# Designs tried in a protein design run: peptides against a protein of PDB entry 5A53. Part 1

No score or structure here was measured in a lab: all are predicted.

Target 1, 230 residues: chain A of PDB entry 5A53
Amino acid sequence: LVENVKQALFIPGQSCNKNLHDIMVDLSALKKPDMKRFNRKNDIHPFEDMSPLEFFSEKNDCSLMVLMTSSKKRKNNMTFIRTFGYKIYDMIELMVADNFKLLSDFKKLTFTVGLKPMFTFQGAAFDTHPVYKQIKSLFLDFFRGESTDLQDVAGLQHVISMTIQGDFQDGEPLPNVLFRVYKLKSYKSDQGGKRLPRIELVEIGPRLDFKIGRIHTPSPDMVTEAHKKP
Unless a header shows other numbers, all headers, positions and changes below count from the first letter of the chain.
Peptide ipSAE was made for these designs. It is ipSAE averaged over its two directions, with the distance scale d0 held at 1.0 Angstrom where the peptide's residues are scored. Compare it between designs on one protein only; published cut-offs may not apply.
The geometry check fails a fold that doesn't show the stated peptide or that is severely misdrawn somewhere.

## One batch from the design tools (peptide; aimed at target 1 D61 S63 F84 A226)

Design b1_p8_1 (made by RFdiffusion4)
Pose (drawn by RFdiffusion4):
Structure b1_p8_1 (pose): chain A 225 residues (1-189, 195-230), chain P 8 residues (1-8)
Amino acid sequence: LVENVKQALFIPGQSCNKNLHDIMVDLSALKKPDMKRFNRKNDIHPFEDMSPLEFFSEKNDCSLMVLMTSSKKRKNNMTFIRTFGYKIYDMIELMVADNFKLLSDFKKLTFTVGLKPMFTFQGAAFDTHPVYKQIKSLFLDFFRGESTDLQDVAGLQHVISMTIQGDFQDGEPLPNVLFRVYKLKSYKSRLPRIELVEIGPRLDFKIGRIHTPSPDMVTEAHKKP
Amino acid sequence: HYYSPVEV
């Protein structure tokens, strides 16, 4: 009954550069094998016209899309896009801070591609705040991959960690979201003792513009059998 | 094709 794994399409925008491209490549690796990359630049402005994104979603059968854009106003802009029936469901701009680290900045470890990641979300706002609830929903939907009834413990290899940069009060600017990836190591103490090693990429997301779905589309996208 | 987003 459940749908196939959602496919991701990474799209360099007109203003995409090499540094932003490196961020795309390393992040796209976490999506393997359910990922495609465009090589050319495309003049796409999602908050002015959504038509091209819907077109690419249909013709490439990708319900998950990431547009790469950079200006001084919005530097290292990653616009995450989800579609339903090839129409736009929601959008959020996540801009990467300058303190980012790539895979090259971390010791390369053995890594089995295509395993189900673990998730940990740190921050009460991930459950109550509309903006952060969307982000939690987005990254769960984006990277969880295959749904299954069976889990091999040996397959529990890495965790995707997302942390809000401190608590905050209403009216203040929204804190950044800290994206971290760790590899698990376990030792004997039955329950193992767990330690973590960072493997990257390391990304601090600054929150930008947001598009939310209509109630009608939510009803269809979240219809229960 | 239809792919439902994760709800939280």
Fold by OpenDDE base, seed 5:
Structure b1_p8_1 (fold): chain B 230 residues (1-230), chain A 8 residues (1-8)
Amino acid sequence: as target 1 above (230 residues)
Amino acid sequence: HYYSPVEV
């Protein structure tokens, strides 16, 4: 079964501001060419009524959505939504901390559009804790790209690093997730007349620290249906 | 088109 590449729809909410717009532009650049953006603000409250998101999913043929909102309680909030059969599968609020960096804050590097990133996850909770497992699943799904048999190392240009900010115990607030993007830069080092291949990681942005907000999880029945291979 | 979630 060859699954098509999941398309992402970026939606500015009614409370979307310039900072969120800039973050949206930079994050969505990593999803090109499989990305759409709305130019108009939409009054959507996904944790109150999910029906408008299901409508947008179907109308735009997008199984991934990102709603951009900001309030005093939920500043710089990116609500990530996944659909299955154009029905809401899961949602998670990820609030961008004020220390964010845009692509313009880094050295401009040329990049090829449409290359699949490699992911690295730092923190045991990505494999054990249900919220961090959902985040891991979401980002792997969001940036999956084309299913190429050969993840040929020769085609690897980007590394996306996701780190849980510190240890935590039961009952403590969930630590932020540190989102970082690197480009692989190949150098020929001239060491003593031998040209040794050297690979360096160069941060290219955006740099985002995500605070975890509200979550919607799929029903057990929807999980079963979503994992059924036809 | 069928889109399964990524298994973790």
Scores: peptide ipSAE 0.276, ipTM 0.854, DockQ to the pose 0.796
OpenDDE base, seeds 1, 2, 3, 4: peptide ipSAE 0.253, 0.030, 0.254, 0.022; ipTM 0.844, 0.549, 0.854, 0.545

Design b1_p8_1_s1 (made by RFdiffusion4, then SolubleMPNN; from b1_p8_1, 3 letters changed)
Fold by OpenDDE base, seed 4:
Structure b1_p8_1_s1 (fold): chain B 230 residues (1-230), chain A 8 residues (1-8)
Amino acid sequence: as target 1 above (230 residues)
Amino acid sequence: MFYSPVKV
């Protein structure tokens, strides 16, 4: 069973600003062609009422949503939402730190639209801590792309790196997640008779440091239903 | 365990 590619909907909230708009454009470019963007602001408060997001999920046939909001308490906030059967499965607030870099801040490299990224995760907590496990699951799900049987290494263009910024103990604030995007460059090395392809990673952006905010976790029943293979 | 809500 080939699971259909999950579609993402990017939603400007009422408090969406220029910086968030630019971040939205750049991040959504990595999800093309499986992405929609609203051009109008929507007054949505997902931790107060989830019903508008469920409505948008169903109406747009999108199981992934990103709400762009900004306030004094939650500056440059990207709320990532997943749905199952058009009902909210999980939500997480990821606030972009002010040190962000846009695609325009990097050397323009051509990329093919629709290529599946590889992921790297740095930090043991991605496998052990429930919040970082959710983040890992979310980003893998968000960028999974088409399951082509012919995943030739030739189809690998991008690497998304996610790093937990430092160590933490129980009861401490959760460290930021460093989001980095690299392009694979293959060079033919003519040196020494062995045509070993040299692969280099070049950062292409965006560069985002995510501060973790509020989280909604699925019910155990919804987890069970979401993992049932038809 | 990866939680991937499957779109039905």
Scores: peptide ipSAE 0.013, ipTM 0.503, DockQ to the pose 0.211
OpenDDE base, seeds 1, 2, 3, 5: peptide ipSAE 0.008, 0.007, 0.008, 0.007; ipTM 0.462, 0.472, 0.433, 0.453; seed 1 fails the geometry check

Design b1_p8_1_s2 (made by RFdiffusion4, then SolubleMPNN; from b1_p8_1, 4 letters changed)
Fold by OpenDDE base, seed 1:
Structure b1_p8_1_s2 (fold): chain B 230 residues (1-230), chain A 8 residues (1-8)
Amino acid sequence: as target 1 above (230 residues)
Amino acid sequence: MFFSPVKV
């Protein structure tokens, strides 16, 4: 069963500002061609009423959505939403810290659109803590792309690194997740007569530090249904 | 374990 590539819909909320728009453009570029963006602002409050998002999921055939909102309490907020059967499965608020860098802040490198990123996760909590497990699951799902049998190493262009910023104890505020995007650059090294391919990771952006906000978790029934292999 | 909601 080849799972169809999940389409992402990027939605500017009513409070979407220039910075969020730019972040949206850059992050959505990594999801091309499997991405749609709305040009119009939409007044959506997903933690108050999820129905508009379910409607957009169905109408646009997108099981992934990102709502871009900003307020004093939730600045540069990217609400990531997943749907199952066009119903809300889960949601998470990820607020982009002010130290963000756009693609334009890095050396322009050519990249092929549609190549799957490899992910790296740094921090034990990505495997143990429910919130970080959800983040890991979300980003892997978001950027999975087309199921190709051969991970042709030649097709590996991008690495997305996600790092939990420091250690934390139970009851402490959850550390930020550092989102970094690298391009693999191959160099022919002529050092010592053996052409050893040198691979370097070059940061290409965007650079995003995510502060974790509100979370909606799926019902046990929805989890069961979503894990049913057809 | 990929918690991918399978689009049916």
Scores: peptide ipSAE 0.013, ipTM 0.537, DockQ to the pose 0.218
OpenDDE base, seeds 2, 3, 4, 5: peptide ipSAE 0.011, 0.009, 0.013, 0.010; ipTM 0.486, 0.481, 0.531, 0.465

Design b1_p8_2 (made by RFdiffusion4)
Pose (drawn by RFdiffusion4):
Structure b1_p8_2 (pose): chain A 225 residues (1-189, 195-230), chain P 8 residues (1-8)
Amino acid sequence: LVENVKQALFIPGQSCNKNLHDIMVDLSALKKPDMKRFNRKNDIHPFEDMSPLEFFSEKNDCSLMVLMTSSKKRKNNMTFIRTFGYKIYDMIELMVADNFKLLSDFKKLTFTVGLKPMFTFQGAAFDTHPVYKQIKSLFLDFFRGESTDLQDVAGLQHVISMTIQGDFQDGEPLPNVLFRVYKLKSYKSRLPRIELVEIGPRLDFKIGRIHTPSPDMVTEAHKKP
Amino acid sequence: PKLYHPEE
């Protein structure tokens, strides 16, 4: 009954550069094998016209899309896009801070591609705040991959950690979201003692513009059997 | 069209 794994399409915008491309490549690796990359630049402005994104979603059968854009106003801009029936469901701009680390900045460890990642979300706002609820929903939808009733404990290899940069009060600017990836190591103490090693990429997301779905589309996308 | 249901 459940749908196939959602496919991701990474799209360099007109203003995409090499540094932003490196971020795309390393992040796209976490999506393998359910990922496609475009090589050319495309003049796409999602908050002015959504038609091209819906077109690419249909013709490439990708319900998850990431547009790469950079200006001084919005530097290292990653616009995450989800579609339902090839129509736009929601969008959010996540801009990467300059303190980012790539895979090259971390010791390369053995890594089995295509395993179900583990998730940890740190921050009460991930459950109550509309903006951060969307981000939790987005990244769970984006990277969880295959749904299954069976889990091999040996397959529990890495965790995707997302942390809000401190608590905050209403009216203040929204804190950044800290994207971290760790590999698990376990030792004997039955329960094992767990330690973590960072493997990257390391990304600090600054929150930009947001598009939310209509109630009608939510009803259809979240309809229950 | 094909349907892929976003997480809630």
Fold by OpenDDE base, seed 1:
Structure b1_p8_2 (fold): chain B 230 residues (1-230), chain A 8 residues (1-8)
Amino acid sequence: as target 1 above (230 residues)
Amino acid sequence: PKLYHPEE
């Protein structure tokens, strides 16, 4: 069974502002064509009542959702939600720091829509710490494209880098996750008559520093069901 | 750095 590409639904919350809208537009552009956006604000509080998200998941056939909200306590908050069978699987709040950069802040580079990103993860905690494991799982799942045979080097357009900002000990606040998007630029360098292929990584945006907020983890039963390969 | 495909 070729797993169908997971569709993402971006939902402006009632407190969605211009900055969050712009962030939503730019992040969702990386998920095209497998993305829907609502134009209307929705009053959704996923950590109080998850039922509206389950309804939207089913109605829109989207197993990925991103709720855009902002408050004094949770500024520029992107709640990432995954569903399984249109039921909430997991949720995580990722608050965008004020130092964010939009695609418009970078040199406009053309990219082909629908090419899958590769990922890099910097920080041992992505493989050991449960929260960072969830973040790693989420972003890999979020940007999973169609299973095409040959992601040859020719199909690699961009890399998403996720970095844990510094070391931390048990009981300390979890460091931010630095989200960076790079385009691979291939050009032939003429060095001494040898055309050497040169590849450069050019940041294309958006640039997002994620502060980790609240988390909902799946029940053991849902984990078992979601990992059942048909 | 290790590169990950979202499919892996």
Scores: peptide ipSAE 0.159, ipTM 0.823, DockQ to the pose 0.066
OpenDDE base, seeds 2, 3, 4, 5: peptide ipSAE 0.144, 0.141, 0.120, 0.135; ipTM 0.817, 0.813, 0.800, 0.809; seed 2 fails the geometry check

Design b1_p8_2_s1 (made by RFdiffusion4, then SolubleMPNN; from b1_p8_2 with L3I E8K)
Fold by OpenDDE base, seed 2:
Structure b1_p8_2_s1 (fold): chain B 230 residues (1-230), chain A 8 residues (1-8)
Amino acid sequence: as target 1 above (230 residues)
Amino acid sequence: PKIYHPEK
């Protein structure tokens, strides 16, 4: 079963500012061509009422949504939402720290649109801690491109790196997740008359440090239904 | 649905 590529809808909230708009544009560029953006601000409070998001999911046929909001308590907040059957599956608030970098802050490189990025996850908690498991699942699902049987290294253009910023113990605040995007650049090095293939990772942006906010987890029943392969 | 607040 080739799973259809999930479509993403980027929604500016009522409190969306210029920085969030720019972040939205840059992050959504990585999701092209499987991305829609609203131009108008929408007064959506997903942790109070999810109905508007379910409506947008269905109307736009998007199972992925990102709501851009900002407040004193939740500055530069990207609420990532997944739906199943146009009903909310899970949600997570990821607040972008002020040290973010946009694509314009990096050397412009050309990219082929639609190539599936390779993911790297740094931190044991991505496999053990429920919140980081959700983040890992979300980003893998969000940027899942066309299922090519051969993820030939030759077809890899992008590496997305996600790192948990430091160790933490139970009861401590959850460390930020460092989001980095790299392009694989192939060089022919002429060293000593031997052309050795050299691959370098070049950061291309955006650079985002995510502070973890509120989380909505799916019901066990919804997990079971969402994982049913037809 | 459980809402988790990691800042608490």
Scores: peptide ipSAE 0.145, ipTM 0.814, DockQ to the pose 0.046
OpenDDE base, seeds 1, 3, 4, 5: peptide ipSAE 0.083, 0.045, 0.017, 0.085; ipTM 0.765, 0.699, 0.548, 0.762

Design b1_p8_2_s2 (made by RFdiffusion4, then SolubleMPNN; from b1_p8_2 with L3V E8K)
Fold by OpenDDE base, seed 3:
Structure b1_p8_2_s2 (fold): chain B 230 residues (1-230), chain A 8 residues (1-8)
Amino acid sequence: as target 1 above (230 residues)
Amino acid sequence: PKVYHPEK
């Protein structure tokens, strides 16, 4: 069964500021053409009431949502939401650290819109720790794009790198996740009259360090239903 | 309704 590409809805919350707006614009550009952005602020508190998000999911036919909010306790907070059957499946708060870089901070490169990125994950916890497993699942799902059986390396344009910032022990605060985006740049090198193919990774942005906040996980029953192949 | 399955 070939599922349609999941659409993402970016929602500015009531406390959305200029920095968050800029981050939203830049991150959502990576999801084009399968992305919608609201221009108006919406007063949504998903950990208090999820019903507005379920409404938006259904109304806009978006199974992915990102809510942009900021407070003293949760500065530059991006709440990532997934729905199944227009009901909340999971949520995670990822707060952007102040050291972020926008696309404008990098050399502008032309690229084809709509190509599926390759992911790299650095840190064993992405495969073992429940929170980081959810983050890995989320980002793979978010940027999956069109389901193609054959990922031609020739069509690879972007690499998204996600790194757990350091080691941690049980009971310690969870390290940040470092989000980086690279473009593959192909060069022909003239060495001694032979043109050798050269590939370089060039960071294109945005550059985001995510601090992990609150999480909502699906019930076991919802997990079972959501993973049933029709 | 289009049902979108989350990734595992």
Scores: peptide ipSAE 0.208, ipTM 0.817, DockQ to the pose 0.880
OpenDDE base, seeds 1, 2, 4, 5: peptide ipSAE 0.102, 0.129, 0.144, 0.086; ipTM 0.774, 0.780, 0.781, 0.767; seed 4 fails the geometry check

Design b1_p8_2_s3 (made by RFdiffusion4, then SolubleMPNN; from b1_p8_2, 3 letters changed)
Fold by OpenDDE base, seed 2:
Structure b1_p8_2_s3 (fold): chain B 230 residues (1-230), chain A 8 residues (1-8)
Amino acid sequence: as target 1 above (230 residues)
Amino acid sequence: PKIYRPEK
């Protein structure tokens, strides 16, 4: 079964500001061409009423959504939503820390639109802790791109790194997730007349530190249905 | 309807 590439819908909330808009633009640029953006603010409160998001998912045929909101309690909040059958599957609030960097803060590098990024996850909790498992699943799903039988390393241009910021114990606040984007740059090194291939990672942005907020998880039944292969 | 499955 070849699944279609998941489309992402970026939605400015009523409290969306310039910073969030810029973050939205930059993050969504990594999702091109499989991305839509609303230009108008929408008064959506997904943890109070999910119906508007389900409506938008269906109307726009987007199984991924990102709601941009900001308040004193939840500053620079990106609510990531996944749907299954146009019904909410899961949601997670990821608040961008003030130390964010935009694409404009980095050296502009050309890249091919639509290439699937490689992911790296740093932190054991990505495989053991339910919240970080959800984050890992979400981002892998969000940037999955086209299903290719062979991810040719030759076609790899981007690496997305996600790092849990430090160790934590049970009952402690969940550490931030550090989101970093790199481009692979190939060089020919001239070492004593021998041209050796060299690959370097160059950060291209955006640089986002995500503080974890509220989470909605699917029911076990919904999980079973969503993973059921026809 | 296109069924989009979440990544495991």
Scores: peptide ipSAE 0.305, ipTM 0.859, DockQ to the pose 0.880
OpenDDE base, seeds 1, 3, 4, 5: peptide ipSAE 0.282, 0.274, 0.125, 0.266; ipTM 0.849, 0.838, 0.711, 0.837; seed 3 fails the geometry check

## One batch from the design tools (peptide; aimed at target 1 K6 S63 K229)

Design b1_p9_1 (made by RFdiffusion4)
Pose (drawn by RFdiffusion4):
Structure b1_p9_1 (pose): chain A 225 residues (1-189, 195-230), chain P 9 residues (1-9)
Amino acid sequence: LVENVKQALFIPGQSCNKNLHDIMVDLSALKKPDMKRFNRKNDIHPFEDMSPLEFFSEKNDCSLMVLMTSSKKRKNNMTFIRTFGYKIYDMIELMVADNFKLLSDFKKLTFTVGLKPMFTFQGAAFDTHPVYKQIKSLFLDFFRGESTDLQDVAGLQHVISMTIQGDFQDGEPLPNVLFRVYKLKSYKSRLPRIELVEIGPRLDFKIGRIHTPSPDMVTEAHKKP
Amino acid sequence: SFHKPEELH
């Protein structure tokens, strides 16, 4: 009954550069094998016209899309896009800070591609705040991959960690979201003792513009059997 | 395709 794994399409925008491209490549590796990359630049402005994104979603059968854009106003802009029936469901701009680290900045470890990642979300706002609830929903939907009733403990290899940069009060600017990836190591103490090693990429997301779905589309996208 | 977005509970 459940749908196939959602496919991701990474799309360099007109203003995409090499540094932003490196971020795309390393992040796209976490999506393997359910990922496609475009090589050319495309003049796409999601908050002015959504038509091209819906077109690419249909013709490439990708319900998850990431547009790469950079200006001084919005530097290292990663616009995450989800579609339902090839129509736009929601959008959020996540801009990468300059303190980012790539896979090259971390010791390369053995890594089995295509395993179900673990998730940990740190921050009460991930459950109560509309903006951060969408981010939690987005990254769960984006990277969880295959849904299954069976889990091999040996397959528990890495964790995707997302942390809000400190608590905050209403009216203040929204804190950044800290994207971290760790590989698990376990030792004997039955329950193992767990330690973590960072493997990257390391990304600090600054929150930009947001598009939310209509109630009608939510009803259809979240309809229950 | 009708890939449903993640819903939170």
Fold by OpenDDE base, seed 4:
Structure b1_p9_1 (fold): chain B 230 residues (1-230), chain A 9 residues (1-9)
Amino acid sequence: as target 1 above (230 residues)
Amino acid sequence: SFHKPEELH
């Protein structure tokens, strides 16, 4: 079965800077080959007008989009957008903290293009809190696509870890989401004549701490339609 | 103006 892998479009906004461009390049490398990038800046304000993104979704056949913008209020902002039937399903602003690390900050490891990552989620709110449930759903959808098949463990090279940074109560600011990428490295350890498989996680980058911004949530009708199995 | 993606070669 050809997995209907969702295609991603990375869009530099008008306010895109060098740091966001570098982050875009590194994050989009994890989505290869199922990724397109614009090289020119586009003047898009998705919380004011969504129509340009719906147009791009349809014209590029991309159900995933990432808009790169930066302002004093929303520094290093990655707006993640999903479409259903080329209409906006949901949006979330994830602002990258200044402590980010690029792939160049880590030991270069060879990787196979097109291998799907395994995800790990740390924090109960990923299953209970609406915003963190949306983040979990988004990242799973972004990197796994619509695959109904169990991911072959033999093909597993990468782990994406997402951690909620601390506890929070109702009415408090939502904690950041810590995004980390690891490569699985298998070693044979000789312990007492028994070869035990040893697996190590090596961080490969990028390292991103996401501050949560604005959210657009789908209508109940769109949720129902998007969850209908074809 | 909407820009076209570059083809990933």
Scores: peptide ipSAE 0.026, ipTM 0.610, DockQ to the pose 0.035
OpenDDE base, seeds 1, 2, 3, 5: peptide ipSAE 0.021, 0.024, 0.022, 0.022; ipTM 0.580, 0.651, 0.585, 0.603; seeds 1, 2 fail the geometry check

Design b1_p9_1_s1 (made by RFdiffusion4, then SolubleMPNN; from b1_p9_1, 5 letters changed)
Fold by OpenDDE base, seed 2:
Structure b1_p9_1_s1 (fold): chain B 230 residues (1-230), chain A 9 residues (1-9)
Amino acid sequence: as target 1 above (230 residues)
Amino acid sequence: MFYRPEKLE
């Protein structure tokens, strides 16, 4: 079963500011061509009423959504939403810390649109802790692109690195997730007349540190239905 | 289209 590429809808909320707009533009650029953006602000409060998001999911045929909001309590908040059958599957608030860097802060490198990034996850909690497991699942799903059986190394252009910022114990605040994007740069090094292939990772942005906010998790029944192979 | 969430194995 070849699943179609999941489309993402980026939605500026009523409280969307310039910084969030810029972050939205940059992050959504990594999701091209499988991305839509609203230009108008929408007054959506997904943890109060999910119905508008379900409506947008269905109307735009987008199973992924990102709502951009900002408040005193939740500054630079990106709510990542996944839907199944146009119903909310899960949601997570990821607040971008003020130390963010935009694509314009890095050396502009040409990139091919539509190439699937490789992911790296740093932190054991990505495999064990339910919140970080959700984050891992979300980002893998968000940037999966076309299901190709071959990760053609020739098609590998980007690496997305996600790192849990430090160790934590039960009952402590969840550490931020450090989101970094790198381009693989291949060049031939001349060492003593031998051309050796050299690969370097060059950060291309955006650079985002995500503070974890509120979470909505699917019901067990919805999990079962969503994982059914047709 | 029914999109399945990525199952982390």
Scores: peptide ipSAE 0.196, ipTM 0.831, DockQ to the pose 0.854
OpenDDE base, seeds 1, 3, 4, 5: peptide ipSAE 0.166, 0.147, 0.155, 0.066; ipTM 0.820, 0.806, 0.813, 0.730

Design b1_p9_1_s2 (made by RFdiffusion4, then SolubleMPNN; from b1_p9_1, 5 letters changed)
Fold by OpenDDE base, seed 4:
Structure b1_p9_1_s2 (fold): chain B 230 residues (1-230), chain A 9 residues (1-9)
Amino acid sequence: as target 1 above (230 residues)
Amino acid sequence: MFYKPYKLE
């Protein structure tokens, strides 16, 4: 069973500013062609009322949503939402730190739209800690793309790297997640008469450091239903 | 159109 590619909807909130809009544009460019953006601001408060998001999920046929808001307490906040059967499955607030870089801050490289990224995760907590497990699951799901049988390296254009910024103990604030995007660049190296293909990673952007905010987790029943094999 | 529940990884 080939699953259909999940569509993403990017929603500017009432408090969306120019910087958040630019971040939205650049991050959503990585999800093309499986992405929609609203041009109008919407007054949505997902941790107070989830019903507007469920409505937008169904109306736009998007199982992935990103709400763009900014306040003094939650600056540059990207709320990532997943739905199952157009009902809220999970939500997480990821606030972009002020040190972000846009695609325009990097060398312009030719990019093929629609290729599946490879992911790398750095930090043991991505496999053990419930919040970082949710982040890992979210980003893998968000950027999964088309299921091609081409495990071939020839189809690999870019790598998304996610790193937990340092160690932490129980009860401490959760470290930021460093989001980085790289393009694979192949070089022919003539070293000693054997042409070995050399592959280098070149950062292409955007560069985002995510501070973790509020989280909504699914009920055990929704987890069971979402993992059922058809 | 039966939306098959998307498997979450």
Scores: peptide ipSAE 0.020, ipTM 0.575, DockQ to the pose 0.264
OpenDDE base, seeds 1, 2, 3, 5: peptide ipSAE 0.022, 0.020, 0.023, 0.023; ipTM 0.617, 0.580, 0.603, 0.609; seeds 1, 3, 5 fail the geometry check

Design b1_p9_1_s3 (made by RFdiffusion4, then SolubleMPNN; from b1_p9_1, 5 letters changed)
Fold by OpenDDE base, seed 1:
Structure b1_p9_1_s3 (fold): chain B 230 residues (1-230), chain A 9 residues (1-9)
Amino acid sequence: as target 1 above (230 residues)
Amino acid sequence: MFYHPEKLE
């Protein structure tokens, strides 16, 4: 079964500011062509009422949504939402730390739109802790792109790195997740008359440190349905 | 089209 590429909808909330708008533009550029953006602010509170998001999911045929909000308690908050059958599957708040960098802060490099990134995850908790498992699942799902049989190394241009910032014990606050984007740059090295292909990773942005906020997890019944292979 | 969440293998 070739699953169609999941479409993402980026929604500015009522409290969306310039910084969040810029972050939204840069992050959504990585999801092109499989993204939509609203130009108008929408008053949505997903942890109070999920029905507006379900409506937008269905009307726009988007199974992925990102709501951009900011408050004193939840500054630079990106709420990532996944739907199944246009019903809310899961949600997670990821707050962007003030040390963020935009694409404009890096050297502009040309890239082909629509190529699937490779992911790297650093931190054992991505495989063991339920919250970090959800984050891993979310980002892999968000950037999966087209399942081309030819995942030839020749089609790989981007690497997204996600790192848990330090170790933690039970009962401690969850460390931030460091989001980094790199471009694979091939160089012809003239080492000793043999042109060896040299590959370098060049950071291209955006650079985001995510603080983890509120989470909504799917019901056991919805998990069962979502895991059924058609 | 029904989109299934990525199974964490």
Scores: peptide ipSAE 0.036, ipTM 0.720, DockQ to the pose 0.835
OpenDDE base, seeds 2, 3, 4, 5: peptide ipSAE 0.025, 0.022, 0.019, 0.011; ipTM 0.545, 0.536, 0.561, 0.516; seed 5 fails the geometry check

